# Peptides against a protein of PDB entry 6DSZ: the designs that were tried, part 15

Target 1, 361 residues: chain A of PDB entry 6DSZ
Amino acid sequence: NYVVTAQKPTAVNGCVTGHFTSAEDLNLLIAKNTRLEIYVVTAEGLRPVKEVGMYGKIAVMELFRPKGESKDLLFILTAKYNACILEYKQSGESIDIITRAHGNVQDRIGRPSETGIIGIIDPECRMIGLRLYDGLFKVIPLDRDNKELKAFNIRLEELHVIDVKFLYGCQAPTICFVYQDPQGRHVKTYEVSLREKEFNKGPWKQENVEAEASMVIAVPEPFGGAIIIGQESITYHNGDKYLAIAPPIIKQSTIVCHNRVDPNGSRYLLGDMEGRLFMLLLEKEEQMDGTVTLKDLRVELLGETSIAECLTYLDNGVVFVGSRLGDSQLVKLNVDSNEQGSYVVAMETFTNLGPIVDMCV

## One batch from the design tools (peptide; made by RFdiffusion4, then SolubleMPNN)

Design b1_p8_8_s2 (from b1_p8_8, 3 letters changed)
Fold by OpenDDE base, seed 1:
Structure b1_p8_8_s2 (fold): chain B 361 residues (1-361), chain A 8 residues (1-8)
Amino acid sequence: as target 1 above (361 residues)
Amino acid sequence: MPALEPLY
């Protein structure tokens, strides 16, 4: 009897930071194929709390806090379209991950989108949005008492969505998305009506963005709006203000992931396909009326890491670099550069043993 | 089906 110790997956395909175990604990959650790892972030490093097996590859993993919840809930969607909302419960030494809600969100008809599964949560926790199939946007209304995730589809006229996010500070849930048509790539917004189960006209649009525009970042208040990341350019738009930069340093390799550093959206980490780590900075201007507007965008090269599949800022300049292709890392961002001009110091490295071929015998 | 199995 060879107990083949099934080697645990080591390649990271998602990570998120929030307050999942308690309101006071800062957590790092790591998705490794079908495995979810939960850590508490401490001054001494990552403390493991629990590991959880999922029935399928994790495709979406997002933390959110509905009104009146004391801590974050976890939304997971698998590659087989199984959705769940998870809650952490601790009673003394007993640790339970409970399913608050679940459902299968697969459609019988639809072309799976080439850019894969996108899952997003409204910042006010009114709904979850899913782009699973071309020409469809799936909505899951968030109701506290609903143990069964009910979903409906809204038809998108835009068949080729590249990326989508919910915007902040909107009276109704509002999506911002990059799409491609025969004329190029464009940005559009829609309000999502839960009542009518339709899209209404959003606050703004931007036609003819960069041809390789690939990512949307929703920016919190006070700035609001969105950042659009391309191959050669980074643009900001909020309906009233437009700003674009084309820093030469980002042309060397494609930016593939991002993470917000500051709650107010003043800084973002960017990772590219060469493992370069950047800081995107939003410079504020305070107007005489007390309004805050975007003055400028700046990109700074911080240093080099493993090629990030996902990034998450923890605290105190510590960043988790989740890698699929290389070793995952905890890195420290320093104020001063080293002799090589790098602001990045590796603190811990987590060996990636490569794809575990599940030999289903 | 339980969506989750604990991994120890």
Scores: peptide ipSAE 0.022, ipTM 0.569, DockQ to the pose 0.017
Fold by OpenDDE base, seed 5:
Structure b1_p8_8_s2 (fold): chain B 361 residues (1-361), chain A 8 residues (1-8)
Amino acid sequence: as target 1 above (361 residues)
Amino acid sequence: MPALEPLY
């Protein structure tokens, strides 16, 4: 009797930071295949709170706070298109993860997108958007009283969406996306009408972006707009202001993940395929009328980590580096560089034992 | 069905 001790998955495929356990607790949530791990961030490090098995591989994991909620809710979508909204509930020593809403969002018709599942939440919590299939954008309206996640599709004329986000500060939910056509890659925006279940023309577009433009970052107020990350360039656009940089250092390896450091969108962490960690900085200019505009974009190399699948800033310069290919890490960002010119110090390393080959015997 | 499997 070989007791194959089913080793727990160790490869990280998603991470998020927020206030899930309480309004006061800072949490790190880690997705490891079908497993969700919940930690409290403390001055001493990560305190484990709960581990949860999911009915499938976690494909999307996002925290959001609807109006009137004291703490964040968790949206999860699995690779088999099972969607749920989860709430953490503690009653004394009893810890429960409550499913507030659930549904299956699989379509009978559609080509699954080659770039996989994208799930996004409107910053005002009006809807969830899903890119599951080519030429379709699925909308899940967020209603407080609905235990059943209802969804509808809107047709996208743009068949090859690379990345998509909801923008901040929009009267209606507005998506910004990079797409590819025979002429190259482009950025477009659409307003999403919940009432009419259609797209309206968005506030701006940018045709003929960099050929390898791969990521959209929605920038919060006061800047608004979006950052587009390519292989050779980083661009900002908000419908009025355009700015582009092409720092030679980012050409060495493809940027594959990002995370916002400051709530106002002044700084972002960027991770590349070589495990290099960068800071993207948005420099502000205050106008005479009191408006804040983007003055400049800068990229600074911080140091090296494990190859990040996901990044999340915790607090006090501590970053979680979620790795699928290597060991995950807690790292400290320092103000001063070490003797090697690195601003990154590894605090803790979490061994990745590789994929559990489920040998179906 | 609950979205969560009980971890045994």
Scores: peptide ipSAE 0.024, ipTM 0.538, DockQ to the pose 0.016
Fold by OpenDDE base, seed 3:
Structure b1_p8_8_s2 (fold): chain B 361 residues (1-361), chain A 8 residues (1-8)
Amino acid sequence: as target 1 above (361 residues)
Amino acid sequence: MPALEPLY
């Protein structure tokens, strides 16, 4: 009996940090194709809690906390458009992952978008938004008692959405997105009406952004607004304030992922295609009326890691670098640089064995 | 069907 131990997938395609097992536990969740790994972050390192198989490749994985929940829930969307909301339950030594809600969100009509599946959650947990097909935005309302995920589509005039996020601090759920047309790339906002199932005009737009603008970062209050990442520039816009920087160091390689370090959105990690790790800093200015505004944007090179597919800040300057092309890493960010000028020290490395060729035996 | 198989 050759137990061909089917090699477990090692390439990371997503990671998130939050409080999934309890309100007090800090968790790292890692997506490896069809596999979800759940860890507790401890002073001694990562403690494994549970591994689960999904019925398909994980395309979206997001933690969110609806009003009145004591801990985070997990939204998963697969590449085959199966959506679920998961809850962790522990009863003594028994650990269960419970499906709170599920549904299939596939449409019979639509062109799958070339930039792949995008899934986002409103910061106030009013809805989930999905960009699955060109010219459509799918909305899943978040209702506490609904075991069946019901979705509806809103038509987008903008056919080529590059990236989309929900904004913070909006009275109605508001999306901000980068799109491409024959004239170039642009940024636009829409309010999403759950009642009317339509878009209303958003608070702001910016036409003719950088031609290679590729990512939107929604910034929490007190700053609000969004950061737009390009090849040559990083821009901030909140409707009232616009600020752009063009640091020469980011021109060397494309930024491909980001993660928020501070809950207030004052710092972000950025990873590029060469495995360089950056800190993006939002410098605050406190006005005489107590209003906090963005004074400046700054980018600092921290060091080099494996090429990140995803980044997540854990705690105490520890970062998980999820890699698809190389080994995943736990790294420590230090205040002082080493002799080589790096602020990054590798703590642990997780060997990537490459793509599992499904040998159907 | 639950979307999850326990990895044994």
Scores: peptide ipSAE 0.015, ipTM 0.492, DockQ to the pose 0.016
Fold by OpenDDE base, seed 4:
Structure b1_p8_8_s2 (fold): chain B 361 residues (1-361), chain A 8 residues (1-8)
Amino acid sequence: as target 1 above (361 residues)
Amino acid sequence: MPALEPLY
């Protein structure tokens, strides 16, 4: 029996950054189909720490820090609906990835959504939300003592959810989502009641957004609210403030991914289908009462990279560009542009060998 | 089942 060691996957389908190995280490975690790669970000570049095989394609990968944890935990959901919460433990030279909790979240009934699996975590770590099937929102309560992930479904009246996030600064866990109906695309919010296992009316809604509105970005405090990204427009709404921009430069190619640069939500990286990298900037206005409001939105072209499936800002202007279609890159953002007007310099390139055809021999 | 296999 020749065990052909299948070539390791090289196409990136997800990436996250945080403090997974320790409270002090900055980590980059990369999902490559069934493979999870863990790096420490150093001044010299990426230091590999561990590689982990998963029982299925990674569909969701999110870092989160429950109250009183010293470091981040990792939530993974596979395309086969296997969910786990992982913890990094090191004891001398022994490195273990420990399963804190696990479960299968597959339903026996339901239409799998055509837009794929969406998984989100409440910023206050009260729950995980999953859009797996049309007309259902699955909730996994986060409890420290539960080794078994328990889940329940809430019926979602909006059958065609495009994207969904949890909002920041909400007393109850609150989702914001883009959905499509026969009248167009809309944004709505719901509060999630763990006690009653139902949706309550959220703080705001925005009917008739751009027809191609495709992404929701939850904005942290002090701004709060959400950014909605379309093909032609970028909009902000927090219940009290609404702002929209339509920069001509984003019409050239569809924005497909984003990542927050600043913890306060002042800057976001945007990647489009042509490999253009943008900075979205939120300009603040400080009111006389000390409240911070959004004054303006602007978009700046930084340069060109590989076509990003995912982006993550690391530190010191370094960005990881995770690519499925091309080579992944580590790039530097510079303050000054080069002779071509680009602020982006490639530091390292990671060869993508393309899709592994599982040849069952 | 543990969802994790170490990749060597």
Scores: peptide ipSAE 0.022, ipTM 0.542, DockQ to the pose 0.017

Design b1_p8_8_s3 (from b1_p8_8, 5 letters changed)
Fold by OpenDDE base, seed 5:
Structure b1_p8_8_s3 (fold): chain B 361 residues (1-361), chain A 8 residues (1-8)
Amino acid sequence: as target 1 above (361 residues)
Amino acid sequence: MEALKPLY
């Protein structure tokens, strides 16, 4: 009897940083297939706190802090459409992960989208949005007292959504998305009415963006708006201001992930399919009235890492590079480059043993 | 590169 000790999954398919264990602790949460790993970020590195088995592959993992919560809650959606909101609770030495709410959000009718599951949370924690099926946007209202996650669908006229985010600073929950039609790729916004369960016209749109526009980044205040990442270009739009750059260096490989460095959205990490790590910088211009506007966009090559599935900035120039195809890494970003012109130094490497073929025996 | 500031 060969007891094949089922190796734990090592391929990373998601990571997030926030304050999940306490208001004061900085946490790194890592999704490895059906496994959630929770770490505290310390001066000595990553301290493991708890591992949690999920009843399915983690497809979405997002931290959010509802009004009146002292610490972040965790939203998880599985590939089988099981949704939950998790809370970390410690009582002395006893550590519990509490399910505050749960539900299954699968529809009986719908074409699963080819670009997979997208899950987003409104920055004001009014709702969760899900793109699961073509031509549908699913809304989960966030209510503090509701243990059952109930969802409804809003019909999207745009059948081929590439990426979607909630915008910041909107009176009503507002989505911004890239979609494809026979004429090309476009950006559109919609306001989401919880009351009427419909879309209203959003503040802006941009028709005929780059043909390979693949990602939306919602930019917080004071800038607001969104960044659209393409193969050849990076664009910013907020309804009033448009800015585009086409740095030749990004044409070499497709940008596949991003993470915000500064809370005010002044810097973002970008990772491409070759494992190149970039910094996207938003340069500020202060107007005479004290308003802050975007002056310019810049992209700087930082160095090379493992091919990132996900990136998360921790603190003090430390970045976690979550890799599905290679080894995950902790890397340090330096102010000065090394002799090779790299600003990236590997601190720790986490061996990826490859996909465990779940031989269902 | 602008100096990476601590977040915390």
Scores: peptide ipSAE 0.016, ipTM 0.607, DockQ to the pose 0.478
Fold by OpenDDE base, seed 4:
Structure b1_p8_8_s3 (fold): chain B 361 residues (1-361), chain A 8 residues (1-8)
Amino acid sequence: as target 1 above (361 residues)
Amino acid sequence: MEALKPLY
């Protein structure tokens, strides 16, 4: 029996940062196909804590903190529609990853969406939303006492959803999504009623956005609203304020991933298909009534990295660049540029050995 | 770079 030690996957398909191991620890969680890697972020770099095998390719990986939890929980959805909520528990030297809840969310009827699986969590931890199939939005209510993840579907009239997020600061769970119809791409919002299991009219919509609008970023308070990333433009909308920029520098390559740097949503990292790393900045204006509004949007080129599948800001200007196509990197953002005009310095590089073809021999 | 300064 040749135990072919299957080479561990090296291509990164997701990463998240939060407080999973404890309230005090800063963690980096990395999804590599069926493998979850858990690190503690330290002054010396990434300290490995645990590796976990999943029963399928990780399609969604999100940290969330329900009210009254001391640390973050992890939601995972696999490409085979197995959902779980995981908790880290340590008792002395014994580390366990406990399944708080699990379920299969596959539907017998539905066309799997061509843009793949989207999973999102309401910022107030009221529900998980899933776009798995065209014309359906699946809702998993978050209940602390329920070990079985129960889901229901709400019909979406918009059959071709490009991206979707939950908005911040909404009385009811509210989604914002980009969709395509024969007239172009549009942004719409819906409130999600858990009680009635239906959509209500959302606070705003924006018809006829850029034809290649591909990503929605939900912006925290005090700004609220959403950023819509296109090929040529970046737009902000919150129902009251609209701003659009078309910086020429983003036209050179398509932005493919983003990550929030500041908890208040003042800065975002953007990565493009050429491995360029940008900072998106939200300039604030304080009104006489003490309200904060968006004054302007700016994009600044930081430098070049591996082509990011995912980005996550850690701490002290350190960023993890998760790459599927190239080597993943730990990079430092510097205040001053190097001789080449780059603000990015590679600290560590993680070799990508390419796709492990599971040759079932 | 302003991008790395805290946005006050």
Scores: peptide ipSAE 0.026, ipTM 0.704, DockQ to the pose 0.401
Fold by OpenDDE base, seed 3:
Structure b1_p8_8_s3 (fold): chain B 361 residues (1-361), chain A 8 residues (1-8)
Amino acid sequence: as target 1 above (361 residues)
Amino acid sequence: MEALKPLY
């Protein structure tokens, strides 16, 4: 009996960094189809802690910390609409992944969106938002004592949402999204009322953005607002301030992923379809009253990596490059460039064996 | 955690 050990999936389709095992441990979590890998980040590299099999392809994976939790919880949504909230628990040498809450969030009626599943968490942990179907926004209220994830739908007038995020620093949970209509692409905001189960008018909108605007980045305080990434432009808007840049270097290939480096949102990694790695910098201006405003946006080319499906900054200039099409990498960002002008050095490479053709034996 | 020296 050759137990053909079914080769584990190697293609990465998601990654997140946070404090999942403890408040003090820095973790890297990697989604590989139905498998979740959990690592502790150490000075010596990645230490494997646990692998978890999921009942379907991981479509959403987000860390969040509700008020009064000592460490992060993990939200997972599968491609079959199974949702769960997971907790890491260690008791001596015994390691358990506990399901705090679960539910199926599939609707009987709805057109699945062409841009796939989007899952987002309110920064204040009031709710989870899901864009699963055209013309619907699903809300899961976050309640500490509820083991059953209950959801409701709010109707969206905007049928073709491209990307959506929750904004920071909002009194009520507020979404910002890019959508397409016959006139082009636009940005809009809505407040989400948990009580009334409806949208209220958001703080701002921007009509007729770049035709290829594809991503929304919610910016933390003190800046607030959002960054909109296009093919030709990067724009910032917070309701009061608008700023746009059109660096020629980003026109060469489409930006497909991003990750925040600094907790205050002053720097972001950007990855494109050619495996180029960029730094987006938010330059601050401190006003005489102590308020911090955005002065400028800048983009710098760092170097080349594998084509990123996802990026996550770890610590000390180390970045995990999760790749679906190529090998995943740990890379070091350096202050000084090498002889080729690159600031990126590969530290470790994780071989991608490609799609496991399910050979049903 | 030492703030990474401004890389750029």
Scores: peptide ipSAE 0.019, ipTM 0.639, DockQ to the pose 0.184; fails the geometry check
Fold by OpenDDE base, seed 1:
Structure b1_p8_8_s3 (fold): chain B 361 residues (1-361), chain A 8 residues (1-8)
Amino acid sequence: as target 1 above (361 residues)
Amino acid sequence: MEALKPLY
């Protein structure tokens, strides 16, 4: 009897940082196909806490904190459209991951979008938004007492959405998205009415962005608005302020992932298809009235890592580089460069054994 | 580059 110890998946397809185990713990959560790994971030490194098997490939993994929760909850959507909200509970040495809510959000009719599943959460925790199918935006209202995730669809006129986020600082839940039409790529905003189950006109739009605009970053207050990342350019827009940069260094390889470093949105990590790690900096200008506006955008090359599928800043300049194609890494960002001009030092490397060939015998 | 401060 060869006990084929089924090798656990090692390729990372998602990662998030937050306070899932407690209000005080900083956690790293890693998605590896059907497996969720939960760590506590410590001064000594990553301490494993729990592993969770999921009923399908994790497609979306987001932490969020509803009003009156002491710690973050975890939203997961699988590639088979099973949605759940998970909570961590510890009672002495007993660790339980409980399902607060669940549901299947699959539609009987719809074309699955070519850019895959997108899942986003409103910063004020009013709703979850899902782009699963072309011409549809699915809304899951967040209700604390509801164990069943109910969803409804809103029709999008824009059939080819590239990326979508909820904006910060909006009275109503507001999405910002990049879409493609026959004239090129554009950015648009919509307010989402939970009551009427429709879109209202958003605060701003930007027509004719870069042809390869691929990512939206929602920027928190005080800046607000969004960053649009292309192949050749990075643009900021908040309705009142527009700023664009085209740093030559980003043209060498496509940026494929990002993560916010500072809670105020002053810095973002960017990773490209060559494993280059960048810092995007938002330079502030304080106005005489005490308002903060964007003065400038800057991109700095930090160094090289494994090709990131996902990035997450932990703390104290430590970054987790989640890789699907290579080894995942913990890296330290230094203030001073090494002799090679790199600000990146590898602290730990996690071997990727490649695709688990499920030999169904 | 501005010094990376601890967030926590």
Scores: peptide ipSAE 0.020, ipTM 0.606, DockQ to the pose 0.443

